# Designs tried in a protein design run: peptides against a protein of PDB entry 5KEZ. Part 49

Target 1, 320 residues: chain A of PDB entry 5KEZ
Amino acid sequence: NVAIYNPFRPWWERYQPVSYKLCTRSGNEDEFRNMVTRCNNVGVRIYVDAVINHMCGNAVSAGTSSTCGSYFNPGSRDFPAVPYSGWDFNDGKCKTGSGDIENYNDATQVRDCRLTGLLDLALEKDYVRSKIAEYMNHLIDIGVAGFRLDASKHMWPGDIKAILDKLHNLNSNWFPAGSKPFIYQEVIDLGGEPIKSSDYFGNGRVTEFKYGAKLGTVIRKWNGEKMSYLKNWGEGWGFVPSDRALVFVDNHDNQRGHGAGGASILTFWDARLYKMAVGFMLAHPYGFTRVMSSYRWPRQFQNGNDVNDWVGPPNNNGVI

## One batch from the design tools (peptide; made by RFdiffusion4, then SolubleMPNN)

Design b1_p12_5_s3 (from b1_p12_5, 5 letters changed)
Fold by OpenDDE base, seed 4:
Order: C-alpha cells, then structure tokens, then sequence
Structure b1_p12_5_s3 (fold): chain B 320 residues (1-320), chain A 12 residues (1-12)
C-alpha cells in the first residue's frame, strides 16, 4: 500500500493498495507465512481484510512511496506491480462530474464511482477479477481461513461472486479437504439507501451495522429503550438472518466517527457501557461475533471532529 | 442519510 508520511503512517494507508504483495507495515511475506502457520497449529485461524474494490487515492503522488517499494502512478492509473493500467478502472463508467460517488441513493454511482477519490477497479473485467483471485488464492494457499471483503457495498455482488468462484479450497494441511474460505462482506446498510445487505447474501456473511447502532442506543438508554426490549434481539429487530450476520459493537471506522452508526456507537472510550455491550453480544446467539481490539490515541476534537482520527496503532517508527 | 466508511478514503 501507499506509505503516507503526512500525517505519519496513518492507519488508513493500509486501505490504499498499490500492489497485492504481502509486504506491509506488519511485515514481509515470510513473516506472514510464519504467523499463519503458528496460528493454525494452535487452532487460531486468520481472516484477511482484503481490499479489492479500489487502489490508492487519485491524488496520491506517483513514485515508490509504498510499503514494498513498488512504483505506482495514480494519475495514469499505472500499477505495474499487479499490473493494472487505465483500462482496469471505472473512469469511463462513472457518470458523475467529479468521478467520485456524489449520491448514495444512486446504486450505480456507489459501485462505479470512486469512494472519495479511491481509484475504482473495473471488477466487471475478467482480467481484474483474475488478478484479485490470484492475490486471494495466494493467501488461501498460505493457510488463511477466509476474508473480510472491504468496501463490498461499492462492488457489484455479481462481480464479487465471479471472484469467489475462482478461489481455491482451503489448505488441506489445516482444513478438511474441500473446505471453502469463510467470507464476510463489509456492507453498510442502515436502511434508506438502495443497496441492501441482502444483495450480498449469496456471497457469504455481511456486516450488520444495525447491531452496534441499536445496541448502543439501548445500552445508553436513549429514546426510553430498555434492556428488556432485547428479548427478540436479532431478526426480531429487523437485522439480517443470523446465519448471514457478522456482528460487532464497533469497528475502526465508526470508532472514529466515520462509517455508520452515529453517536450511538459504543467504544472503549466509554469503558463501562462498552463492556456491557460486548458482554451482551458474546452471550447472545445471534450472528457471528467479532470483538474489536483497539488502542488509545491522543484525540483532539475540533468542531466535533477528531483531527487525530488518522493515528494508527502503537508502532516503532511506523512498523507495527 | 449517506452511509460510507470514509476514513479509508483520506489522502495525504
């Protein structure tokens, strides 16, 4: 991914890929292989956050400022380490004046235009699908158990399916023969927009953002809500089917006031309420649970926004 | 309203 130094190595640089090389702030490919092996050997499975909707931001300077030193040029859509070129992006497909998503009520914009400047890959192309599948298959062959598909809302479900259909079975050294990768898709659906979580059920589980948003409201005792109302928690609250749900109290985005959920989202900053919410989530059978492990950073609020929301995890000169 | 994970979309 791109290496950003202003601000200094923010967390979000990881979500701006310039190659599919396993060389990042977390380590190199050999170190990753070692970690996956050690984890698998003790029954801990690895699920990779796969950024496959886009490459880096359009405004990022061309050059070799990347975690693996690979050259890239956003202006010319040149990512030779993949390789991608101008034919592999949706520049001509997006109909907005800016080239960015301007209206989330237009599903075509959401999927064909850039997510605030992130170069949008043409996932309709078999070439692009294959390059992504090769990346994911490399990880599968290393021994990962599955994937979180980043920004799935911004990809056509059929394109995702086409990629998934190219995937290998899991590594038989640790998984039963014929096992398929565990897939969960980041789809922000709180209602009110045309893209629905149900559009993606055919590909695997989806993130249920209503979960954290609603649970936060209840735990905070907002709007007169009571814990007793959680009797029919899950599908009874309008959430997706349990077998399609990946649930969580917070994630890295809404922990920083981004994404979906608003002020109701509970985080470690509100320790007591957060523990209540996480405890309830783990005790309740609805959905597949994900627990957030985060960190403190020096928050500085200006006009209601944390100007330090970019701060990444504790690191040694950018290496985590 | 609009729902997006805008954090990752920041540039330098």
Amino acid sequence: as target 1 above (320 residues)
Amino acid sequence: GSASDIGKAATF
Scores: peptide ipSAE 0.103, ipTM 0.820, DockQ to the pose 0.117
Fold by OpenDDE base, seed 5:
Structure b1_p12_5_s3 (fold): chain B 320 residues (1-320), chain A 12 residues (1-12)
Amino acid sequence: as target 1 above (320 residues)
Amino acid sequence: GSASDIGKAATF
């Protein structure tokens, strides 16, 4: 991915890829392979956060400022380490003036335009699908158990399906022969927008962001909500079917006070309430549960917003 | 507004 130095190595640089090389601040491919092996050997499975909707931001300077030193040029859409070129992006499909998503009530914009400058891959192209599948298959062959598909809301479900249809069975050294990768898709659907979580049920599970948002409201006792109302928690609250839901109290985005759920989201900053929420989540049978492991950072609020929400994990001069 | 994870979209 791109190496950003202003601010200094923010967490979100990881979501701006320039290649599919397993070469980041977390380590190289050999180290990753070693980790996957060690984890699998003790029954811990690895699920990769796969960033396949986009490459890096269009405004990032061209060059070799990346975690693996690969050259890239956002301006010309040149990512030779893949390789991708200008033909592999949706620039011509997006009809907004900025090239970015401007109206989230327009599903076509949401899927064909750039997510705040992130170069949007043309996933309708078999070439692009194949490059992504190659990346994911490499991970599968290493021994990962499945994937979180980042920014799935911004991809056409059929394009995702086409990629998934290219995937290998899981590595039989650790998984039963014929096992398929576990797929869960990041889709932010809090209602009010045309893209729905149900659009993606055919590909695997989806993130249920209503879960954390509503649970936070209840535990905070906002709007007269009571814990007793959780009697029909799950589908009774309008959530997706349990067998399609991946649920969580918070994630790396919404724990920073914006996005899906807003101020209702409970995090480790609200320790007591957070423990209540996580405890409830783990005790309740609805959905597939995910527990967050995060870190503290020096929050600095200005006009209600943390200006340091970019701060990444603890590191030594950029080395994690 | 929008219901999206905007953090990863920062391009400073």
Scores: peptide ipSAE 0.099, ipTM 0.819, DockQ to the pose 0.115
Fold by OpenDDE base, seed 2:
Structure b1_p12_5_s3 (fold): chain B 320 residues (1-320), chain A 12 residues (1-12)
Amino acid sequence: as target 1 above (320 residues)
Amino acid sequence: GSASDIGKAATF
């Protein structure tokens, strides 16, 4: 991915890829392979956060400022380490003046235009699908158990399906022969927009963002809500079917006030309420549960916004 | 914006 130095190595640089090489702030491919092997040998499975909707931001300077040293040029859509060129992006397909998503009530913009400047890959092309599948299959062959598909809301479900159909069975050294990768898709659906979580049920599980948002209001006792109302928690509250849901109290985005949930989201900053919410989630039989492991950073609020929301995990001069 | 993962983009 791109290496950003202003601000100094933010967490979000990880979500701006310039290649599918396994060289990042976390280590090189050999170190990753070693970690996967050691984890699998003790029954701990690895699920990769796969960024396949886009490459880096349109405004990032061209050059070799990347975690693996690969050259890239956002302006010309040149990513030779893949390789991608201008033919592999949706620039001509997006019909907005800016090239960015301007209206989230237009499903075609949400999927064909750039997410806040991130160069949008043409996932309808078999070449692009194959390059992504090669990346994911490399990880499967190393021994990962599955994937979180980042920004799935911004990809056509059929394009995702086409990629998934190219995937190998899991590595038989650790998984039963014929096992398929576990797939969960990041889709933000709180209602009111044309793209629905149900559009993605055919590909795997979907993040249920209503879960953390609604649980936060109940635990905080907002709007007169009571814990006793959680008796029919799950489908009874209008959430997706349990076998399609991945549930969580918070994630790295809404922990920083980004994306869905707003001020209702509970985080480790509110320790007592957060433990109540996480405890309830783990005890109640709905969905596949995910528990957040995060870190503290020096929050500095200006005009209601944390100007240090970019701060990434503890590191040694940028190296994790 | 809307209910989206806007935090992953640089603000350049």
Scores: peptide ipSAE 0.103, ipTM 0.820, DockQ to the pose 0.130
Fold by OpenDDE base, seed 1:
Structure b1_p12_5_s3 (fold): chain B 320 residues (1-320), chain A 12 residues (1-12)
Amino acid sequence: as target 1 above (320 residues)
Amino acid sequence: GSASDIGKAATF
């Protein structure tokens, strides 16, 4: 991914790829392979957060400022380490003046335009699908069990399916023969927009962002809400079917006051309430559960916003 | 709420 130095190596640089090389501040490919093997040998499975909707930001300077040293040029859409070129992006398909998504009520903009400047890959192209599949298959062959598909809302479900259809079965050294990768898709659907979580059910599970948002209001006792109202928690609250839901109390984005949920989201910053929410989630039989493991950073609020929400995880590999 | 994870889209 791109190496951002202002601010210094933020968490979000990890979501701005310039190659599919397994070489980041988290480690190199050999270290990753070693970890996956050790984890699988004790029954711990690995699911990769796969960033396949886009490459890095349009405004990032060209050069070799990346975690693997690969050259890239956002201005010319040149990512030779893949390789991608100007033919592999949706610049000509997006019809907005800025080239960015301007209206989330326009499904074509949401999927064909840039997410706030992130160069949008042309996933309709078999070449692009194949490059992504090669990346994911490399991970499958290493021994990962599945994937979180980042920014799935911004990809056409059919394009995702086309990629998934190219995937290998899981590594038979650790998984039963013929096993398929576990897939869950990040789709923010709180209602009111044309793109629905149900559009993606055919590809795998979907993140249910209403879960953390609503649970937060209940635990906080906002608007007179009570724990007793959780009797029909799940589908009874308008959530997606349990067998399609990936549920969580918070994620990396909304614990920073962004993304879906707003101020209702419970986080480790409110330890007592957070433990109550996580405990409830783990005890209640709805959806596939995910528990967040995060870190503290020096929060500084200005005008209601944390100016240090960019701070990445503790790391001693700053030279990478 | 936000329609996407906006933080990852920051460009500097």
Scores: peptide ipSAE 0.093, ipTM 0.814, DockQ to the pose 0.111

Design b1_p12_5_s4 (from b1_p12_5, 5 letters changed)
Fold by OpenDDE base, seed 5:
Structure b1_p12_5_s4 (fold): chain B 320 residues (1-320), chain A 12 residues (1-12)
Amino acid sequence: as target 1 above (320 residues)
Amino acid sequence: GSASDISKAWTF
């Protein structure tokens, strides 16, 4: 991915890929392979956060300022380490003036335009699908158990399906022969927008962002909400079917007040309430549960916004 | 309003 130095190595640089090389601040491919092996050997499975909707931001300077030193040129859409070129992006398909998503009520914009400047891959192209599948298959062959598909809301479900259809079975050294990768898709659906979580059920599980938002409201006792109201928690609250849901109290985005959930989201900053929420989540049978492991950072609120919400995990001069 | 993971590229 791109290496950003202003601000200094923010967490979100990880989501601006320039190649599919397993060479990042977290380590190199050999180290990753070693970790996966060690984890699998003790029954801990690895699920990769796969960023396949886009490459880096359109305004990032061309060069070799990346975690593996790979050259890239956002201006010309040149990512030779893949390789991708200008033919592999949706620039001509997006019809907004800025090239970015401008209206989330327009599903076509949401999927064909750039997410905040991130170069949008033409996932309708078999070439692009194949390059992504190659990346994911390499990980599968290493021994990962599945994937979180980042920004799935911004990809056409059919394109995702086409990629998934190219995937290998899981590595038989650790998984039963014929096992398929576990897939969960990041889709922010709080209602009111045309793209629905149900659009993606055919590809795997989806993130249920209503879960954390509503649970936060209940635990905080907002609007007269009571714990007893959780008696029909899950589908009874309008959430997606349990077998399609991946649930969580918070994630890295809404922990910082971004994305879905707003002020209702409980985080480790509110330790007691957070423990209650996480405890409830783990005790209740609805959905596939994900527990957040985060870190503290020096929050500085200005006009209600944390100006340090970019701060990444603890590191030593950028090395983690 | 619109809900998205907009934090991925706020350098721009």
Scores: peptide ipSAE 0.093, ipTM 0.826, DockQ to the pose 0.131
Fold by OpenDDE base, seed 1:
Structure b1_p12_5_s4 (fold): chain B 320 residues (1-320), chain A 12 residues (1-12)
Amino acid sequence: as target 1 above (320 residues)
Amino acid sequence: GSASDISKAWTF
């Protein structure tokens, strides 16, 4: 991915790819392969956060400032390490003046325009689909069990399906022959917008962001809400079907006050309430559960916002 | 407001 130095190596640089090389501040491919093998050998499965909607930001300077040293040029849409060129992006398809998503009530903009400047891949093209499938199949070959598809809301469900149809069965060294990768898709659907979580049910599970938002409100006893109201928690609260839901109390975005959920989201910063929420989630039979493992950072609030919300996980591999 | 994961693009 792109290496950002201002601020110094933020967490979100990891979501700005310039290649599909397995080489980041988290480690190299050999280290990753070793970890996957060791985990599989003791029954722990690995799911990769796959960033396949976009490459890096349009405004990032061209050069070799990346975790694997690969050259890239956002201005000319040149990513030779893939390779991608200007023909592989949706610049001509997006009809907004800025080239960015300007109206989330327009599903076409949400999927064909840039997410806040991130170069939007033309996933309708078989070439692009194949390059992504090659990346994911390489991971499957290493032994991963499945994928979180980042920014799925910004991809057409049919394009995702076309990519998934190119995927191999899981590695038979650890999985039964014919096993398919486990897929869950990040779709932020709190209602009020045209794109719905149900658009993506055919590809796999979807993130249910209403879960953490509503649970936080209840545990915090906001608006007179009581835990007794959780009797019909799940579909009874308007959530997606249990067999399509990936549920969580918080994620890396809303833990920092961004994304879906707002101030209701419970995090480790509110330890007691957070433990209650996580305990309830694990005990109640709804959805596929995900437990967050995060880290402390030096929070500094200015005008209600943490100016250090960019701080990445502890890392001593600054040479990459 | 719009429901989006915008934190990944703070360079802009």
Scores: peptide ipSAE 0.088, ipTM 0.822, DockQ to the pose 0.114
Fold by OpenDDE base, seed 2:
Structure b1_p12_5_s4 (fold): chain B 320 residues (1-320), chain A 12 residues (1-12)
Amino acid sequence: as target 1 above (320 residues)
Amino acid sequence: GSASDISKAWTF
């Protein structure tokens, strides 16, 4: 991915890929293989956050400032380490003046235009699908168990399906023969927009962002909410079917006030309430649960916004 | 604005 130095190596640089090489601040491919093997050998499975909707931002300077030293040129849509060129992006498909998503009530914009400047891959093309599948299959062959698909709202479900249909069975050294990768898709659906979580049920599980948002209001006792109302928690609250849901109290985005959920989201900053929420989630039989492991950073609020929301995990001079 | 993981798209 792109290496950003101002601010110094922010967490979000990981979501701006310039290649599919397994070479990042966390280590090289051999180190990753080693980690996957060690984890699998003790029954811990690895699920990769796969960034496949886009490459890096259109305004990032061209060059070799990347975690694996790969050259890239956002201006010319040149990513030779893949390789991608101008033919592999949706620039001509997006009809907005800016090239970015401007109206989230237009499903076509949401999927065909750039997410705030991130170069949008043309996932309708078999070439693009195949390059992504090759990346994911490489990970499967290493021994990962499945994937979180980043920014799934911004991809057509059929394009995702086409990629998933190209995937190998899991590595038989650790998984039963014929096992399929576990897939869950990041789709932010709090209602009110045309794109729905149910659009993606055919590809795998989806993130249920209503879960953390609603649970936060209840535990905070906002608007007269009571814990007793949680007796029918799950489908009874209008959430997606349990067998399609991946649930969580918070994630890295809304922990920073970004994404879905707003101020209702509980985080480790409110330790007592957060433990109540996580404990409830783990005890209640709904969805596939995900627990957040995060870190403290030096928050600095200016006009209600944390100017240090970019701060990544603890590191040694940029190396994690 | 719409609910999105917009922080990942910062380019500075």
Scores: peptide ipSAE 0.092, ipTM 0.828, DockQ to the pose 0.125; fails the geometry check
Fold by OpenDDE base, seed 4:
Formats: C-alpha cells, sequence, structure tokens
Structure b1_p12_5_s4 (fold): chain B 320 residues (1-320), chain A 12 residues (1-12)
C-alpha cells in the first residue's frame, strides 16, 4: 500500500493498495507465512482484510512511496506491480462530474464511482477478477481461513461472486479437504439506501452495523430503551438472519466517529458500558461475533471531530 | 443519510 508520511503512517494507508504484495508495515511475506503457520498450529485461524474494491487515492503522488517500494501512478492509473492500467478502472463507467460517489441513493454511483477519490477497479472485467483471485488464492495457499471483503457495498455482488468462484479450497495441512474460505463482507446497511445487506447473502456473511448502533442505544438507555427489550434481540430487531450476520460492538471506522452508527456506538473509551455491550454480545447466540482489540491515541476534538483519528496502533517508527 | 468508510478514503 501507499506509505503516507503526512500524517505520519496513518492506519488508513493500509486501505490504499498499490500492489497485492504481502509486504507492509506488519512485515514481509516470510514473516506472514510464519505467523499463519504458528497460529494454525495452535488452532488460531487468520482472516485477511482484503481490499479489492479499489487501489489508492487518485490524488496520491506517483512514485515508489509504498510499503514494498513498488512504483505506482494514480494519475495514469498505472499499477505495474499487479499490473493494472487505465483499462482496469471505472473512470469511464462512472457518470458523476467529480468521478466520486455523490449520491448514496444511486446504487450505480455507489458501485461504479470512486469512494472519496479511491480509484475504483473495474470488477466486471475478468482480468481484474483474476488478479484479485490470484492474490486471495496466494493467501489461501499460505493457510489463511478466509477473508473480510472491504468496501463490499461498493462492489456488485455478482462481481464478488465471480471472484469467489475462482478461489481455491483451504490448505489441507490445517483444514479438511474441500473446505471453503470463510467470507464476510463489509456492507454498511442501516436502512434508507438502495443497497441492502441481503444483496450479498449469496457470497457469505455480512456485517450487521445495526447491531452496534442499536445495542449502544440500549446500553446507554437512550430514547427510553430498556435491557428488557433485548428479549427478541437479533432477527426480532430487524437484523439480518443470524447465519448471515457478523456482529460487533464497534469497528475501527465508527470507533472514530465515521462509517455507521453515530454517537450510540460504544467503544473502549467508555469502558464500563463497553464491557457490558461486549459481554452481552458474547453471551447472546445471534450472529458470528467479532471482538475488537484497539488502542488509545491522543484524541483531539475540533467541531466534534477528532483531528487525530488517523493515528495507527503503537509502532516503532511506523513499523508494527 | 449516507453511510461510508470515509476515514480510509483520505487522499493528499
Amino acid sequence: as target 1 above (320 residues)
Amino acid sequence: GSASDISKAWTF
């Protein structure tokens, strides 16, 4: 991914890829292989956050400022380490004036236009699908158990399926022969927009963002909400079917006031309430649970926004 | 309102 130094190595640089090389702030491919092996050997499975909707931002300077030194040129859509070129992006398909998503009530814009400047890959193309599948298959062959598909809302479900259909079975050294990768898709669906979580059920589980938002409201006792109302928690609250749900109290985005959920989202900053929410989540059978392990950073609020929301995890001069 | 992962979309 791009290496950004202003601000200094933010967490979100990880979500601006320039190649599919396993060479990042976390280490190189050999170190990753070693980690996956050691984890698998003790029954800990690895699920990779796969950024496959887009490459880096269109405004990032061309050059070799990347975690593995690969050259890239956003202006010309040139990512030779893949390789991608101008033919592999949705620039001509997106019909907005800016080239960015301007209206989230237009499903076509949401999927064909850039997410705030992030170069949008043409996932309709078999070439693009194959390059992504190659990346994911490399990880599968290393021994990962599955994937979080980043920004799935911004990809056509059929394009995702086409990629998934190209995937290998899991590594038989650790998984039963014929095992398929575990897939969960990041889809922000709080209602009111045309793209629905149910559009993606055929590909795997989906993130249920209503979970953290509603649970936060209940735990905070906002709007007269009571714990007793949780008797029908899950599908009874309008959430997706349990076997399609990936649930969580917070994620890295809404922990920072972005994404989905608003002020109701509970985080470790509110320790007591957060423990209550996480405890309830783990005790309740609805959905596949995800517990966040985060970190403190020097928050600085200006006009209700943390100007330091970019700060990544504890690191040694950018290396974690 | 719209729901997006705006934090990851920061560019220069």
Scores: peptide ipSAE 0.090, ipTM 0.826, DockQ to the pose 0.109

Design b1_p12_6_s1 (from b1_p12_6, 7 letters changed)
Fold by OpenDDE base, seed 2:
Structure b1_p12_6_s1 (fold): chain B 320 residues (1-320), chain A 12 residues (1-12)
Amino acid sequence: as target 1 above (320 residues)
Amino acid sequence: LAQRLRDYGVKK
């Protein structure tokens, strides 16, 4: 991914890829392979956060300022380490003046235009699908158990399906022969927009963002809500079917106040209430549960916004 | 430099 130095190595640089090389601040490919092996050998499975909707931001300077030193040029859409070129992006398909998503009520913009300036891959092209599949298959062959598909809302479900159909079975050294990768898709659907979580059920599980948002409201006792109202928690509250749901109290985005629940989201900053919410989630039989492991950072609020929401994991001068 | 900031619709 791109190496950003202003601000200094923010968490979100990880979501601006310039190649599919397993070479980042977390380590190199050999170290990753070693970690996967050690984890699998003790029954801990690895699921990769796969960023396949886009490459880096259009405004990033060209050069070799990346975690693996790969050259890239956002201006010319040149990513030779893949390789991608201008033919592999949706620049000509997006019809907005800015090239960015401008109206979330327009499903075609949401899928074909750039997410906040991130260069949008042309996932309708078999070439692009194949390059992504090669990346994911390499991970499968290393021994990962499945994937979180980042920004799935911004990809056509059929394009995702086409990629998934190219995937190998899981590595038989650790998984039964014929095992398929576990897939869960990040889709923010709180209602009010044309794109629905149900559009993606055919590809795997979907993140249920209503879960954390509603649970936060209840635990906080907002709007007169009571814990006793959670008796029919799950489908009874209008959530997706349990077998399609991946549930969580918070994630890295809404922990920083970015969309998908707003101020209702509980985090470790509210330790007592957060423990209650996480405990309830783990005890209640709805969905596939995900527990957040995060870190503290020096929050500084200006006009209601944390100016340090970019801060990534603890590090020593950029080394994790 | 573009940040990965996603603001989606209001909570229903």
Scores: peptide ipSAE 0.050, ipTM 0.762, DockQ to the pose 0.238
Fold by OpenDDE base, seed 4:
Parts: C-alpha cells; structure tokens; sequence
Structure b1_p12_6_s1 (fold): chain B 320 residues (1-320), chain A 12 residues (1-12)
C-alpha cells in the first residue's frame, strides 16, 4: 500500500493498495506465512481484510512511496506491480462530474464511481477478477481461512461472486479437504438506500451495522429503549438472518465517528457500557461475532471531529 | 443520508 508520511503512517494507508504483495508495515510475506502457520497449528484461523474494490487515492503522488517499494502512478492508473492500467478502472463507466460517488441513492454511482477518491477497479473485467483471485488464492495457499471483503457495498455482487468462484479450496494441511474460504462482506445497510445487504447473501455473510447501532441505543437507554426489548434480538429487530450476519459492537470506522451508526456506537472509550454491549453480544446466539481489538490515541476534537482520527496502532517509527 | 462516510485520507 501507499506509505503516507503526512500524517505519519496513518491507519488508513493500509486501505490504499498499490500492489497485492504481502509486504506491509506488519511485515513481509515470510513473516506472514510464519504467523499463519503458527496460528493454524494451535487452532487460530486467519481472515484477511481484502481490499479489492479499489487501489489508492487518485490524488496520491506517483512514485515508489509504498510499503514494498513498488512503483505506482495514480494519475495514469498505472500499477505495474499487479499490473493494472487505465483499462482496469471504471473511469469511463462512472458518469459523475467528479468521478466520485455523489449520490448514494444511485446504486450505479455507489458501485462504479470512486469511493472518496479511491481509484475504482473495473471488476466487470475478467482480467481484474483474475488478478484479485490470484491474490486471494495466494493467501489461501498460505493457509488463511477466509476474507473480509472491504467496501463490498461498492462492488457488484455478481462481480464478487465471479471472483469467489475462482478461489481454491482451503489448504488441506489445516482444513478438511474441500473446505471453502469463509467470506464476510462489509456492507453498510441501515436502510434508506437502494443497496441492500440481501444483495450479497449469495456470496457469504454480511456485516450487520444495525446491530451495533441499535445495541448502542439500548445500552445508552436512548429513546426509551429497554434491555428487556432485547428478548427478540436479532431477526426480531429487523436484522439479517443470523446465518448471514457478522455482528460487532464497533469497527475501526465508526469508532472514529465515520461510517454507519452515529453517536450510538459504543466503543472502548465508554468502557463500562462497552463491556456490557460486548458481553451481551458474546452471550447471545445471533450472528457470527467479531470482537474489536483497538487502542487509545490522543484524540483532539475540533468542531466535533477528531483531528487525530488518522492515528494508527502502536508502532515503532511506523513499523507495527 | 449517505451511509458510507469513511475517510481513507484521500485528498480532494
């Protein structure tokens, strides 16, 4: 991914890929392979946050400022380490004036235009699908158990399916023969927009953002909500089917006030309430649970926004 | 309202 130095190595640089090389702030491919092996050997499975919707931001300077030193040129859509070129992006498909998503009520914009300036990959192309599948298959061969698909809302479900259909079975050294990768897709669906979580059920589980939002409201005792109302928690609250749901109290985005959920989202900053929410989540059978492991950072609020929301996890001069 | 309001540090 791109290496950003202003601000200094923010967390979000991870979500601006320039290659599919396993060479990042967290280590190199050998170190990753070693970690996966050690984890698998003790029954801990690895699920990779796969950024496959886009490459880096369109405004990032061309050069070799990346975690693995790979050259890239956003202006010309040149990512030779893949390789991608101008033909592999949705520049001509997106019809907005800015090239960015301007209207989230337009599903075609949401999927064909750039997410906040991130260069949008043409996932309709078999070439692009194959490059992504190759990346994911490499990880599968290393021994990962599955994937979180970042920004799935911004990809056509059929394109995702096409990629998933190219995936190998899991590594038989640790998984039963014929095992398929576990897939969960980041889809923000709180209602009111045309793209629905159900559009993605065919590909795997989806993130249920209503879970954290509603649970936060209840735990905070907002709007007259009571804990007793949780007796039909899950589908009874209008959530997706349990077998399609990945549930969580917070994630890295809404922990920073971004994305879905608003002020209702509980985080470790509200420790007592957060523990209650997480405890409830783990005790309740609805959905597949995800527990957040985060960190404190020096928050500085200006006009209601944390100007330090870019701060990444504890590191040694950029190395995690 | 748009539900995807994340900031990946892209300068606009």
Amino acid sequence: as target 1 above (320 residues)
Amino acid sequence: LAQRLRDYGVKK
Scores: peptide ipSAE 0.213, ipTM 0.838, DockQ to the pose 0.138; fails the geometry check
Fold by OpenDDE base, seed 5:
Structure b1_p12_6_s1 (fold): chain B 320 residues (1-320), chain A 12 residues (1-12)
Amino acid sequence: as target 1 above (320 residues)
Amino acid sequence: LAQRLRDYGVKK
C-alpha cells in the first residue's frame, strides 16, 4: 500500500493498495506464511481483509513511496506491480463530474464511481477479476480460511460472485478437502439507501451495522430504550437473517465516530457500557460474532470531531 | 446522512 507521512503513517493507508504483494508494515510474505501456519496448527484461522474495490487515491503522488517499494502512478492509473493500467478502472464508466461518488441514493454511482477519490477498479473486466482472484488464491494457498471483502457496498454483487467463482478450495493441509473460503462482506445498510445487504446474501455473510447502532442506543438508555426491549433481538428488530449476519459492537471506522451509528456506537472508551454490550453479544445466539481488538490514541476533539482519528496502531517511529 | 464511514485521507 501507499506510505503516507502526512499525517504520519495513518491507519487508513492500509486501504490504499498499489499492488497485491504481501509486503506491508505488518511484515513480508514469509513472515505472513509463518504466522498463518502457526495459527492454523493450533486451530486459529486467519481471515484476510481484502481490499479489492479500488487502488490508492487519485491524488497520491506517483513514485515508489509504498510499503514494498513498488512503483505506482495514480494520475496515469499505472500500477505495474499488478499490472493495472488505465483500461482497468471505471473512469469512463462513472458519469459524475468529479469522478467520485456524489449521490449515495444512486446505486450506479456508489458502485462505479470512486469512493472518496480511491481509484475504482473495473470489476466487470475478466482481467481485473482474474488478477484479484490470483491474489486471493495465493492467500488461500498459504492457508487462510476466508476473507472480509472491504467496501463490498461499492462493488456489484455479480462481480464479486465472478471473483469468488474463481477461488480455489482451502488448503487441504489444514482444512477438509473441498472446503470453501469463508466470506463476509462489508456492507453498510442502516436503511434509507438503495443498496441493501440482501443484495449480497448470495456471496456470503454481510456486516449488520444495525446491530451495534441499536445496541448502543439501548445500553445507553437513549430515548427511553430498555434492555427488556431486546427480547426479540435479531430478526425481530429488522436485522438480516442470523445465518447471513456478521455482528459486532464496533469496528475501526465507527469506533472513530464516523457515519453509521455515530455517537451511539459503544467502544472501549466507555468501558463499562462496552463490556455490557460485548457480553450481551457473545451471550446472544444471533449472528456470527466479531470482537474488536483496538488501541488508545490521543483523541483531540474539535467541533465534535476527533482530529486525530487517523492515528494508527502503536508503533516505534513508524515500525510496527 | 450518507451511510459512508470512511475517511482515507484522500485529497480531492
Scores: peptide ipSAE 0.165, ipTM 0.832, DockQ to the pose 0.139; fails the geometry check
Fold by OpenDDE base, seed 3:
Structure b1_p12_6_s1 (fold): chain B 320 residues (1-320), chain A 12 residues (1-12)
Amino acid sequence: as target 1 above (320 residues)
Amino acid sequence: LAQRLRDYGVKK
């Protein structure tokens, strides 16, 4: 991914890929392989946050300022480490004036235009699908158990399916022969927009952002909400079917006030309430559970916004 | 407005 130095090595640089090489601020490919092996050997499975909707931002300077030293040029859509070129992006397909998503009520913009300037990959192309599948298959062959598909809302479900159909079975050194990768898709659907979580049920589980949002209001006792109202928690609250749901109290975005859920989202900053929410989630049978592991950072609010929401995990001069 | 509010430092 791109190496950002202003601000200094923010967490979100990880979501601006310039190659599919497994060398980042967390380590190199050999170290990753070693980690996967050690984890699998004790029954801990690895699921990769796969950023496959886009490459880096269009405004990032060309050069070799990346975690693996690979050259890239956002301006010319040149990512030779893949390789991608101008033919592999949706620039000509997106019809907005800016090239960015301007209207989230237009599903075609949401899928075909750039997410806040992130160069949008042409996932309709078999070449692009194959490059992504090659990346994911390399990870599968290393021994990962599955994937979180980042920004799935911004990809056509059929394109995702086409990629998934190219995936290998899991590594038989640790998984039963014929095992398929576990897939969960990040789709923000709180209602009111044309793209629905149900559009993605055919590909795997989806994130249920209503879960954390609603649980937060209940635990906080907002609007007269009571714990007793959780009697029909899950589908009874309008959530997706349990067997399609990936549930969580917070994630890296909404713990910073971004994404979905707003102020209702409980985080480790509210330790007591957060533990209550997480405890409830783990005790309740609805959905597949995900527990957040985060860190403290020096929050500084200006005009209602944390100007330090970019701060990444504890590191040694940018190296984790 | 939009449900997805990401700030990945893309815009200067």
Scores: peptide ipSAE 0.170, ipTM 0.830, DockQ to the pose 0.123; fails the geometry check

